# Designs tried in a protein design run: peptides against a protein of PDB entry 5VJI. Part 2

Target 1, 62 residues: chain A of PDB entry 5VJI
Amino acid sequence: NTLVVLHKSGLLEITLKTKELIRQNQATQAELDQLKEQTQMFIEATKSRAPQAWAKLQASLT

## One batch from the design tools (peptide; aimed at target 1 L6 S9)

Design b1_p8_7 (made by RFdiffusion4)
Pose (drawn by RFdiffusion4):
Structure b1_p8_7 (pose): chain A 56 residues (1-47, 54-62), chain P 8 residues (1-8)
Amino acid sequence: NTLVVLHKSGLLEITLKTKELIRQNQATQAELDQLKEQTQMFIEATKWAKLQASLT
Amino acid sequence: ATYLAELA
């Protein structure tokens, strides 16, 4: 059984962990992209309505 | 895949 070989070889475990790590990394990428947008909006306002509206 | 085939 291919599932048995995958498990016994240790690659099943490694595959699952890699998948979860990929998911975690993608989630962080989304947080960063969002943080980049928020930061840019904040910096421009330090130079205003868009910031207020996005807060309220 | 080759490695798993050798073990099987």

Design b1_p8_7_s1 (made by RFdiffusion4, then SolubleMPNN; from b1_p8_7, 6 letters changed)
Fold by OpenDDE base, seed 5:
Structure b1_p8_7_s1 (fold): chain B 62 residues (1-62), chain A 8 residues (1-8)
Amino acid sequence: as target 1 above (62 residues)
Amino acid sequence: SEELEKLS
């Protein structure tokens, strides 16, 4: 069947590895996006010197 | 479908 052909050709391994790399990339990207958001909140907190901005930042660091 | 189930 098709799966057997993919396995023997090595394409199955490549496909599965690619899938895993995409998953890992997505996870890393999510963490990066969170860090970017936290960085922005930090910048806003330093600029405003308002307790509310620091509270927002603190809430995000959970 | 069974072939796709193995792609995990």
Scores: peptide ipSAE 0.060, ipTM 0.681, DockQ to the pose 0.065
OpenDDE base, seeds 1, 2, 3, 4: peptide ipSAE 0.057, 0.059, 0.056, 0.057; ipTM 0.676, 0.683, 0.672, 0.678

Design b1_p8_8 (made by RFdiffusion4)
Pose (drawn by RFdiffusion4):
Structure b1_p8_8 (pose): chain A 56 residues (1-47, 54-62), chain P 8 residues (1-8)
Amino acid sequence: NTLVVLHKSGLLEITLKTKELIRQNQATQAELDQLKEQTQMFIEATKWAKLQASLT
Amino acid sequence: ELLEELAE
């Protein structure tokens, strides 16, 4: 059984952990993209309505 | 292919 070989070889475990790590990394990429947008909006306002509206 | 080699 391919599943048995995958398990016994240790690659099943490694595959599952890699998948979860990929998911975690993608989630962080999304947070970063969002943080980049928020930061840019903040910096431009330091140079305003868009910031206030986005807060309220 | 790798899993077949390991099974052997």

Design b1_p8_8_s1 (made by RFdiffusion4, then SolubleMPNN; from b1_p8_8 with E1S E8K; failed a check: a repeat of another design)
Amino acid sequence: SLLEELAK

Design b1_p8_8_s2 (made by RFdiffusion4, then SolubleMPNN; from b1_p8_8, 3 letters changed)
Fold by OpenDDE base, seed 2:
Structure b1_p8_8_s2 (fold): chain B 62 residues (1-62), chain A 8 residues (1-8)
Amino acid sequence: as target 1 above (62 residues)
Amino acid sequence: SLLEKLAQ
């Protein structure tokens, strides 16, 4: 059957590996987005000098 | 196997 052919050809393994790499990429992207948001909060805190902005940044780091 | 790990 088609599944056996895919397995023996190595295409199934490549497909599954690709799926895992996509998942890892998504996780890394989420971490990057979080860092970008934290960086923005830091920038806003430095601009406003408002204690509320620093409190918001501190909360994001927990 | 590798396939079992990748299937998660």
Scores: peptide ipSAE 0.063, ipTM 0.743, DockQ to the pose 0.057
OpenDDE base, seeds 1, 3, 4, 5: peptide ipSAE 0.053, 0.048, 0.049, 0.054; ipTM 0.699, 0.684, 0.687, 0.703

Design b1_p8_8_s3 (made by RFdiffusion4, then SolubleMPNN; from b1_p8_8, 3 letters changed)
Fold by OpenDDE base, seed 2:
Structure b1_p8_8_s3 (fold): chain B 62 residues (1-62), chain A 8 residues (1-8)
Amino acid sequence: as target 1 above (62 residues)
Amino acid sequence: DLLEKLAQ
């Protein structure tokens, strides 16, 4: 059957590895997006000079 | 093996 052929050819392993790499990429992208948001909050805190903006940034770093 | 690890 198709599954046996995919396994014997190594394509099944490549497919599963690709799925894992996609998952890892998504996780890394989420971390990057979080860092970008934290950076934006830092920029806004420096611009506003408001204690509330610094409090918001601090809360995001937990 | 790798297949078992990646199937999780």
Scores: peptide ipSAE 0.080, ipTM 0.759, DockQ to the pose 0.056
OpenDDE base, seeds 1, 3, 4, 5: peptide ipSAE 0.068, 0.068, 0.065, 0.074; ipTM 0.742, 0.745, 0.737, 0.732

Design b1_p8_8_s4 (made by RFdiffusion4, then SolubleMPNN; from b1_p8_8, 3 letters changed)
Fold by OpenDDE base, seed 2:
Structure b1_p8_8_s4 (fold): chain B 62 residues (1-62), chain A 8 residues (1-8)
Amino acid sequence: as target 1 above (62 residues)
Amino acid sequence: SLLEKLAK
């Protein structure tokens, strides 16, 4: 059947590996987005000098 | 097997 052919050809393995790489990429992207957001909060805190901005940054780091 | 690891 089709599944057996895909398995024997190695295409199934490549497909599953690709799926995993996509998942890992998504996780890494989420971490990067979080870091970017934290960086923005840091920039805003330094600009405003408002205690509320620093509190917001501190909360994001927990 | 490798396939089992990838399917997780």
Scores: peptide ipSAE 0.055, ipTM 0.736, DockQ to the pose 0.057
OpenDDE base, seeds 1, 3, 4, 5: peptide ipSAE 0.044, 0.022, 0.044, 0.042; ipTM 0.685, 0.548, 0.687, 0.708; seed 4 fails the geometry check

## One batch from the design tools (peptide; aimed at target 1 V5)

Design b1_p9_1 (made by RFdiffusion4)
Pose (drawn by RFdiffusion4):
Structure b1_p9_1 (pose): chain A 56 residues (1-47, 54-62), chain P 9 residues (1-9)
Amino acid sequence: NTLVVLHKSGLLEITLKTKELIRQNQATQAELDQLKEQTQMFIEATKWAKLQASLT
Amino acid sequence: ELEQLIAEE
């Protein structure tokens, strides 16, 4: 059984962990993209209505 | 070692 070989070889475990790590990394990428947008909006306002509206 | 494992399984 391919599943048995995958498990006994240790690659099943490694595959699952890699998948979860990929998921975690993608989640962080999304947070960063969002944070980049928020930061840019904040910096422009330091130079205003868009910031107020996005807060309220 | 992998070939042995595949033959056993």

Design b1_p9_1_s1 (made by RFdiffusion4, then SolubleMPNN; from b1_p9_1, 4 letters changed)
Fold by OpenDDE base, seed 4:
Structure b1_p9_1_s1 (fold): chain B 62 residues (1-62), chain A 9 residues (1-9)
Amino acid sequence: as target 1 above (62 residues)
Amino acid sequence: DLEKLIKEL
């Protein structure tokens, strides 16, 4: 089967490592996206005179 | 190790 062929060719480890790196990249990207959103909420809070904007930011940081 | 990775497949 494909798994056996990949193992014998030495490509299985590379395939699995690549898959893991993709997963890690996706996780890191999600954290980055969260930080970007939090940054945007901070900017909006500083521009706003509404206490609700700060409350929204605070909620996002939990 | 490789064996551990194989189990993730």
Scores: peptide ipSAE 0.050, ipTM 0.705, DockQ to the pose 0.075
OpenDDE base, seeds 1, 2, 3, 5: peptide ipSAE 0.048, 0.040, 0.043, 0.049; ipTM 0.687, 0.686, 0.694, 0.690

Design b1_p9_1_s2 (made by RFdiffusion4, then SolubleMPNN; from b1_p9_1, 4 letters changed)
Fold by OpenDDE base, seed 5:
Structure b1_p9_1_s2 (fold): chain B 62 residues (1-62), chain A 9 residues (1-9)
Amino acid sequence: as target 1 above (62 residues)
Amino acid sequence: ELEELKKEL
């Protein structure tokens, strides 16, 4: 069957590994996007000097 | 067979 051929050729392993790498890349990208947002909230807190902006930053870190 | 291959990844 086609699945046995894909397994024996190594193409199934490559396919499954590629799917896992895509998943890991998406997770790392989400963490990076969160850090970018936290950095922006820090910049806004420093500019405004408003207690609310510092509270918003603190809430994002907890 | 498929689960064995998944363990090698």
Scores: peptide ipSAE 0.056, ipTM 0.717, DockQ to the pose 0.053
OpenDDE base, seeds 1, 2, 3, 4: peptide ipSAE 0.042, 0.045, 0.047, 0.050; ipTM 0.650, 0.664, 0.668, 0.684

Design b1_p9_1_s3 (made by RFdiffusion4, then SolubleMPNN; from b1_p9_1, 5 letters changed)
Fold by OpenDDE base, seed 3:
Structure b1_p9_1_s3 (fold): chain B 62 residues (1-62), chain A 9 residues (1-9)
Amino acid sequence: as target 1 above (62 residues)
Amino acid sequence: DLEKLKEEL
């Protein structure tokens, strides 16, 4: 079967490692996206000087 | 799909 062929060729290990790297990449990308959003909220808070904007930023940092 | 393949090993 496909599994046996992948195992014997060494491609199974590469396939599983690739899957894990994709997962890690997705997690890192999510963190970057969060930081980008937090940065934008910080910029907006500094521009507006509104307490609500600072509260929104604070809530995002949890 | 890959998890299924892993479990079949």
Scores: peptide ipSAE 0.058, ipTM 0.719, DockQ to the pose 0.070
OpenDDE base, seeds 1, 2, 4, 5: peptide ipSAE 0.056, 0.052, 0.052, 0.044; ipTM 0.703, 0.698, 0.698, 0.661

Design b1_p9_1_s4 (made by RFdiffusion4, then SolubleMPNN; from b1_p9_1, 4 letters changed)
Fold by OpenDDE base, seed 3:
Structure b1_p9_1_s4 (fold): chain B 62 residues (1-62), chain A 9 residues (1-9)
Amino acid sequence: as target 1 above (62 residues)
Amino acid sequence: ELEKLLKEL
């Protein structure tokens, strides 16, 4: 059993911490990607001056 | 491979 081997080797704690760091990294990356998209929608809204572009941006912020 | 291992834990 992989769990038993990791526990006996002292690597289980590191493995669990690594799993958590990967999860946190993925969450942070998703937030960054959302901010990048919102930034692009903001740029497009400023260029077009169209109410629909501002409405799209507003909807993305909720 | 590492990701697969981490998903099994």
Scores: peptide ipSAE 0.060, ipTM 0.705, DockQ to the pose 0.067
OpenDDE base, seeds 1, 2, 4, 5: peptide ipSAE 0.056, 0.058, 0.050, 0.054; ipTM 0.708, 0.719, 0.701, 0.704

Design b1_p9_2 (made by RFdiffusion4)
Pose (drawn by RFdiffusion4):
Structure b1_p9_2 (pose): chain A 56 residues (1-47, 54-62), chain P 9 residues (1-9)
Amino acid sequence: NTLVVLHKSGLLEITLKTKELIRQNQATQAELDQLKEQTQMFIEATKWAKLQASLT
Amino acid sequence: EVLEQLEEA
């Protein structure tokens, strides 16, 4: 059984962990992209209505 | 070695 070989070889475990790590990394990428947008909006306002509206 | 084992599986 291919599932048995995958398990016994240790690659099943490694595959699952890699998948979860990939998911975690993608989630962080999304947080960063959002944080980049928010930061840029904040910096421009330090130079305003868009910031107020996005807060309210 | 693991590929051989998978082919045999």

Design b1_p9_2_s1 (made by RFdiffusion4, then SolubleMPNN; from b1_p9_2, 4 letters changed)
Fold by OpenDDE base, seed 4:
Structure b1_p9_2_s1 (fold): chain B 62 residues (1-62), chain A 9 residues (1-9)
Amino acid sequence: as target 1 above (62 residues)
Amino acid sequence: DVEEQLKKA
C-alpha cells in the first residue's frame, strides 16, 4: 500500500506539512494584497483631496 | 490516524 510506505518513510508528514505551508502562504498573501490596496487608496485620497476618496478609504478599513 | 490527518489537511 503506497500510503503505508509514505507514512513509514516520513514523506506523508512532509506532504501534510507542505499543504499547511501552502495554505498559510495563501492567507498571508491575501492579507498582503489587502494592505497594498489600502495603501493605494490612501495615496489616492492624499493626492485628490476629494471627500469621496477618503470615504472609500474609510469604508475599506471598517 | 492517517485518515483523520488527511481530513484535516
Scores: peptide ipSAE 0.054, ipTM 0.682, DockQ to the pose 0.060
OpenDDE base, seeds 1, 2, 3, 5: peptide ipSAE 0.053, 0.046, 0.044, 0.052; ipTM 0.690, 0.657, 0.649, 0.687

Design b1_p9_2_s2 (made by RFdiffusion4, then SolubleMPNN; from b1_p9_2, 4 letters changed)
Fold by OpenDDE base, seed 4:
Structure b1_p9_2_s2 (fold): chain B 62 residues (1-62), chain A 9 residues (1-9)
Amino acid sequence: as target 1 above (62 residues)
Amino acid sequence: SVQEQLKQA
């Protein structure tokens, strides 16, 4: 039985841990991407000096 | 999220 072999060899534990690490990595990456976007909006706001750009940035900070 | 962490600071 393949499942039994995976369990007894320790590969099942490694597989499940890897799956969880991938999930955590994806969550962290999503937060990083959001921060990058917010940073870009901040840069654009400082360059344009337009109230609309600052409003857009503020709206993103929720 | 990073923003939530900032709220707590």
Scores: peptide ipSAE 0.119, ipTM 0.508, DockQ to the pose 0.011
OpenDDE base, seeds 1, 2, 3, 5: peptide ipSAE 0.031, 0.032, 0.028, 0.028; ipTM 0.605, 0.609, 0.590, 0.520

Design b1_p9_2_s3 (made by RFdiffusion4, then SolubleMPNN; from b1_p9_2, 4 letters changed)
Fold by OpenDDE base, seed 5:
Parts: sequence; C-alpha cells; structure tokens
Structure b1_p9_2_s3 (fold): chain B 62 residues (1-62), chain A 9 residues (1-9)
Amino acid sequence: as target 1 above (62 residues)
Amino acid sequence: EVQKLLEQA
C-alpha cells in the first residue's frame, strides 16, 4: 500500500507540510502584490495633480 | 487515496 509506505517513511508528513507552506507563501505573495500596487497608486497620486489618481487609490484601500 | 489526503492540506 503506497499510502502506508509514505506514512511510515515520513514522506507523507513532509509532502503535506510542503503543500501547506506553498499555500501560505502564495497567500503572502498576493498580499505583497496588493501592497505594491497600492504603493504605486500612492506614488502616482502624489506625482499627478489629477483627482482621479487619488480616487483610484481610495478605491483600492476599501 | 493519497490525492484526497493532499487536498486536506
């Protein structure tokens, strides 16, 4: 039984943990990407005198 | 079977 072999070898635990770490990494990366985009919108809003750039930033923070 | 356990992580 492959499952029994994986369990007894400890490979199953490593595999499950690896999958969880990948999931957590992906979630953290998505948060970082969102923050980067918000930062870019903030920079653009400060550089531009356009009310639309501030409106875009405000919409992203809701 | 193994795949079902992987889906729980």
Scores: peptide ipSAE 0.073, ipTM 0.759, DockQ to the pose 0.059
OpenDDE base, seeds 1, 2, 3, 4: peptide ipSAE 0.070, 0.070, 0.071, 0.069; ipTM 0.756, 0.756, 0.757, 0.756

Design b1_p9_2_s4 (made by RFdiffusion4, then SolubleMPNN; from b1_p9_2, 4 letters changed)
Fold by OpenDDE base, seed 5:
Structure b1_p9_2_s4 (fold): chain B 62 residues (1-62), chain A 9 residues (1-9)
Amino acid sequence: as target 1 above (62 residues)
Amino acid sequence: SVEEQLKKA
């Protein structure tokens, strides 16, 4: 069957590895996006003397 | 989160 052919050809392993790499990439990208957002909040907090900006940053660091 | 990562370290 198709699954056996994919396994014997090595394409199944490549496919599964590719899917795992995509998943890991997505997770890393999400962490990067979060870090970018936290960095922006930090910049805004340093530019502002408003306690609200620091409170917002602190809340994001959970 | 950064805090959770620090707790795991």
Scores: peptide ipSAE 0.134, ipTM 0.448, DockQ to the pose 0.012
OpenDDE base, seeds 1, 2, 3, 4: peptide ipSAE 0.033, 0.034, 0.033, 0.140; ipTM 0.607, 0.610, 0.600, 0.424; seed 4 fails the geometry check

Design b1_p9_3 (made by RFdiffusion4)
Pose (drawn by RFdiffusion4):
Structure b1_p9_3 (pose): chain A 56 residues (1-47, 54-62), chain P 9 residues (1-9)
Amino acid sequence: NTLVVLHKSGLLEITLKTKELIRQNQATQAELDQLKEQTQMFIEATKWAKLQASLT
Amino acid sequence: TVLEELAEA
C-alpha cells in the first residue's frame, strides 16, 4: 500500500508538515500585503480623509 | 529506495 510506504518512510509526516507550513506562510503573506496597504495609507496621511473614512 | 518500495507497493 503506497500509503503504508509513505508512512513508514517518514515522508507522509514530512509532507503533512510542509503542507501546513505552506498554509501558514501564505496566511502571513496575506497579513503582510494588508499591512503594506494600511501603512502606505498611514504615511500619505502624515503628509487624511481616506484615513478617517477607513477608520469609521 | 522509497521509489522502489512504492513501485512494489

Design b1_p9_3_s1 (made by RFdiffusion4, then SolubleMPNN; from b1_p9_3, 5 letters changed)
Fold by OpenDDE base, seed 5:
Structure b1_p9_3_s1 (fold): chain B 62 residues (1-62), chain A 9 residues (1-9)
Amino acid sequence: as target 1 above (62 residues)
Amino acid sequence: EVEELLKKA
């Protein structure tokens, strides 16, 4: 059957590994995006000198 | 190995 052929050819393992790598990449990208946003909030807080901007940054770091 | 990948995927 198709599954047996995929397994014996190694393609199944490659497929599953690819799926895992995509998932890991997405997770890492999400962490990176969060860090970028936190960095932006820090920059805005320093520029505005507004207490609200610092409060927003602090809330994001919890 | 495939079983481990299946658990992670």
Scores: peptide ipSAE 0.060, ipTM 0.732, DockQ to the pose 0.056
OpenDDE base, seeds 1, 2, 3, 4: peptide ipSAE 0.053, 0.054, 0.058, 0.054; ipTM 0.710, 0.712, 0.730, 0.714

Design b1_p9_3_s2 (made by RFdiffusion4, then SolubleMPNN; from b1_p9_3, 6 letters changed)
Fold by OpenDDE base, seed 1:
Structure b1_p9_3_s2 (fold): chain B 62 residues (1-62), chain A 9 residues (1-9)
Amino acid sequence: as target 1 above (62 residues)
Amino acid sequence: EVDQLLQQA
């Protein structure tokens, strides 16, 4: 039984932990990408002084 | 069983 062999060898625990770490890494990467985009919109709002650029930034902070 | 265990992580 492959599952029993994986469990007894400790490879099942490593596999499950690796999957969880990948999921956490993906979530953290998505938060980082959102922050990068918000930072860019803030820079553009400060450069343009246009109310529309500030409205775009405000919409991204929801 | 293996697929169900992988879905819990």
Scores: peptide ipSAE 0.051, ipTM 0.724, DockQ to the pose 0.055
OpenDDE base, seeds 2, 3, 4, 5: peptide ipSAE 0.049, 0.047, 0.048, 0.050; ipTM 0.721, 0.717, 0.718, 0.724

Design b1_p9_3_s3 (made by RFdiffusion4, then SolubleMPNN; from b1_p9_3, 5 letters changed)
Fold by OpenDDE base, seed 2:
Structure b1_p9_3_s3 (fold): chain B 62 residues (1-62), chain A 9 residues (1-9)
Amino acid sequence: as target 1 above (62 residues)
Amino acid sequence: SVEQQLAQA
């Protein structure tokens, strides 16, 4: 059957590995996006000197 | 997250 052919050809392994790499990439991208946002909040806090901006930054650091 | 990783270290 098709699954057996995919397994024997090595395509199944490649497909599964690709799916895992995509998952890892998405997770890493999410962390990077969070860091970018936190960095922006830090920049805004330093620029505005507003206590509220620092409070927002602190709340984001979890 | 980075903060979580630091907390676990």
Scores: peptide ipSAE 0.222, ipTM 0.499, DockQ to the pose 0.012
OpenDDE base, seeds 1, 3, 4, 5: peptide ipSAE 0.215, 0.215, 0.217, 0.215; ipTM 0.498, 0.511, 0.479, 0.507

Design b1_p9_3_s4 (made by RFdiffusion4, then SolubleMPNN; from b1_p9_3, 5 letters changed)
Fold by OpenDDE base, seed 5:
Structure b1_p9_3_s4 (fold): chain B 62 residues (1-62), chain A 9 residues (1-9)
Amino acid sequence: as target 1 above (62 residues)
Amino acid sequence: EVEELLRKA
C-alpha cells in the first residue's frame, strides 16, 4: 500500500518533518511580527509623548 | 523517528 512505500522510501519521514518545519517557521514569523508591532508602538510612544501610547506599549509586553 | 515526527506534526 502507499503508506508502506512512503515509509520504506523515507519520504514519509521527510513529509512529516517538512510539516513540522513549516509550523515552526509560522510560529517564529508570528513572534517576529509581534516584535515589529511592539517596535512600532515604541516609535509612536516616543513621537506622541502621550501617556496613553506608553500604556499601550506596556500592555503589549505583558 | 517517524512516531516522534508524527506527534509533532
Scores: peptide ipSAE 0.092, ipTM 0.755, DockQ to the pose 0.056
OpenDDE base, seeds 1, 2, 3, 4: peptide ipSAE 0.081, 0.083, 0.077, 0.084; ipTM 0.736, 0.737, 0.731, 0.739

Design b1_p9_4 (made by RFdiffusion4)
Pose (drawn by RFdiffusion4):
Structure b1_p9_4 (pose): chain A 56 residues (1-47, 54-62), chain P 9 residues (1-9)
Amino acid sequence: NTLVVLHKSGLLEITLKTKELIRQNQATQAELDQLKEQTQMFIEATKWAKLQASLT
Amino acid sequence: AELLEELAE
């Protein structure tokens, strides 16, 4: 059984962990993209209505 | 798949 070989070889475990790591990394990429947008909006306002509206 | 076949052998 391919599943048995995958498990006994240790690659099943490694595959599952890699998948979860990929998911975690993608989630962090999304957070960063969002943080980049918020930061840019903040910096421009330091130079205003868009900031107020986005807060309220 | 090929690697898993080799290991099964």

Design b1_p9_4_s1 (made by RFdiffusion4, then SolubleMPNN; from b1_p9_4, 4 letters changed)
Fold by OpenDDE base, seed 2:
Structure b1_p9_4_s1 (fold): chain B 62 residues (1-62), chain A 9 residues (1-9)
Amino acid sequence: as target 1 above (62 residues)
Amino acid sequence: LDLLRKLAE
């Protein structure tokens, strides 16, 4: 059957590995997006010198 | 069936 053919050819393994890599990529991207947001808050805090901006940054790091 | 389940996850 099709599943047996995919397994024997190695395509099933490639497919499953690809799915796992996509999941890992998505997780890494989420962490990167969070870092970008925190970086932006840091930039805003340094520019504004407003206590509120620093408080916002501090809250994001907890 | 187990392989199909893994693919669907």
Scores: peptide ipSAE 0.058, ipTM 0.720, DockQ to the pose 0.073
OpenDDE base, seeds 1, 3, 4, 5: peptide ipSAE 0.055, 0.053, 0.054, 0.055; ipTM 0.717, 0.709, 0.710, 0.712

Design b1_p9_4_s2 (made by RFdiffusion4, then SolubleMPNN; from b1_p9_4, 3 letters changed)
Fold by OpenDDE base, seed 5:
Structure b1_p9_4_s2 (fold): chain B 62 residues (1-62), chain A 9 residues (1-9)
Amino acid sequence: as target 1 above (62 residues)
Amino acid sequence: LELLEKLAQ
């Protein structure tokens, strides 16, 4: 069957590893996007004298 | 190839 052929050829291992790498990449990208957002809120808080900008940043860090 | 793409998703 196709699964046996994929296993014996090593392609199954490559496929499963690729799937795991994609999953890890997605998780890392989500963390990076969160950090970018927090960085932007920090920049806005430092530029503004508005207490609301600091409150928004603080809420994002919880 | 298409089967491998499906398994990698």
Scores: peptide ipSAE 0.045, ipTM 0.717, DockQ to the pose 0.079
OpenDDE base, seeds 1, 2, 3, 4: peptide ipSAE 0.035, 0.032, 0.041, 0.033; ipTM 0.687, 0.666, 0.667, 0.638

Design b1_p9_4_s3 (made by RFdiffusion4, then SolubleMPNN; from b1_p9_4, 3 letters changed)
Fold by OpenDDE base, seed 2:
Structure b1_p9_4_s3 (fold): chain B 62 residues (1-62), chain A 9 residues (1-9)
Amino acid sequence: as target 1 above (62 residues)
Amino acid sequence: LELLKELAQ
């Protein structure tokens, strides 16, 4: 059957590994996006000098 | 069957 052929050819292993790499990439991208947001809040806090902007940054880090 | 489930996840 098709599954046996995919397994014996190594294509199934490649497919499953690719799916795992996509999942890991998505997780890393989410962490990167969070860091970008925190960085933006830090930049805004330094520019505005407003206590509210620092409070917002502090809340994001907790 | 289990390999098909892993592929579908």
Scores: peptide ipSAE 0.039, ipTM 0.658, DockQ to the pose 0.074
OpenDDE base, seeds 1, 3, 4, 5: peptide ipSAE 0.037, 0.036, 0.034, 0.035; ipTM 0.654, 0.652, 0.636, 0.685; seed 3 fails the geometry check

Design b1_p9_4_s4 (made by RFdiffusion4, then SolubleMPNN; from b1_p9_4, 4 letters changed)
Fold by OpenDDE base, seed 3:
Structure b1_p9_4_s4 (fold): chain B 62 residues (1-62), chain A 9 residues (1-9)
Amino acid sequence: as target 1 above (62 residues)
Amino acid sequence: LEELEKLAK
C-alpha cells in the first residue's frame, strides 16, 4: 500500500520530520511575535512615561 | 522511524 511505499522510500521519515520542523517553526514564530509585541509595549511605555503603560508591559512579561 | 513518529506528535 501507499504507506509501505512511503516508508521504504524514506519519504515517510522526511514527511514526519518536516511536520516536526513546521511545528517547531510555528512555536518559534509565536515566541518571536510575543517578543515583538513586548518590544512595542516597551517603546510605548518609554514614549508616554505613564505608569499605566509600564504596568501593561510588566503584566505582559509574566 | 518510531522515534521520528514520536517527535512528530
Scores: peptide ipSAE 0.056, ipTM 0.725, DockQ to the pose 0.054
OpenDDE base, seeds 1, 2, 4, 5: peptide ipSAE 0.056, 0.055, 0.054, 0.053; ipTM 0.725, 0.724, 0.722, 0.719

Design b1_p9_5 (made by RFdiffusion4)
Pose (drawn by RFdiffusion4):
Structure b1_p9_5 (pose): chain A 56 residues (1-47, 54-62), chain P 9 residues (1-9)
Amino acid sequence: NTLVVLHKSGLLEITLKTKELIRQNQATQAELDQLKEQTQMFIEATKWAKLQASLT
Amino acid sequence: EYIEELLEE
């Protein structure tokens, strides 16, 4: 059984962990993209209505 | 590939 070989070889475990790591990394990429947008909006306002509206 | 080799063995 391919599943048995995958398990016994240790690659099943590694595959599952890699998948979760990929998921975690993608989630962090989304947080960063969002943080980049928020930061840019903040910096421009330091130079305003868009910031107020986005807060309220 | 590596899993196929193990199955052949």

Design b1_p9_5_s1 (made by RFdiffusion4, then SolubleMPNN; from b1_p9_5, 5 letters changed)
Fold by OpenDDE base, seed 2:
Structure b1_p9_5_s1 (fold): chain B 62 residues (1-62), chain A 9 residues (1-9)
Amino acid sequence: as target 1 above (62 residues)
Amino acid sequence: SEVEELLKQ
């Protein structure tokens, strides 16, 4: 069957490893996006000098 | 398929 062929050819291992790498990449990208957002809030807080902007940043760091 | 089930993990 297909699974046996994939296993014997080594393609199953590659497929499973690829899936795991995609999962890890997605998780890392999510963390990076969060950091980018927090960085933007920090930049905006420094520019505006508004207490509300600092409060927003502080809330995001919880 | 069995392959599909493995990919869902």
Scores: peptide ipSAE 0.202, ipTM 0.826, DockQ to the pose 0.063
OpenDDE base, seeds 1, 3, 4, 5: peptide ipSAE 0.197, 0.196, 0.200, 0.198; ipTM 0.823, 0.822, 0.825, 0.823; seed 3 fails the geometry check

Design b1_p9_5_s2 (made by RFdiffusion4, then SolubleMPNN; from b1_p9_5, 5 letters changed)
Fold by OpenDDE base, seed 2:
Structure b1_p9_5_s2 (fold): chain B 62 residues (1-62), chain A 9 residues (1-9)
Amino acid sequence: as target 1 above (62 residues)
Amino acid sequence: DLVQKLLEE
């Protein structure tokens, strides 16, 4: 049984911890990507001086 | 496979 072998070797704990770290990394990466997008919208709003660009940024911060 | 199930959660 693969599960028994993994448990006895300590690899099950490592496997489960690795899975959790991957999940946390994915969540953090999604937050980082959102922040990057918001930063880009801020840059565009400052460059264009267009009210629509500021409205777009404001909508993204909700 | 229980290991596969644990990896998919």
Scores: peptide ipSAE 0.074, ipTM 0.778, DockQ to the pose 0.064
OpenDDE base, seeds 1, 3, 4, 5: peptide ipSAE 0.071, 0.067, 0.070, 0.071; ipTM 0.774, 0.770, 0.773, 0.774

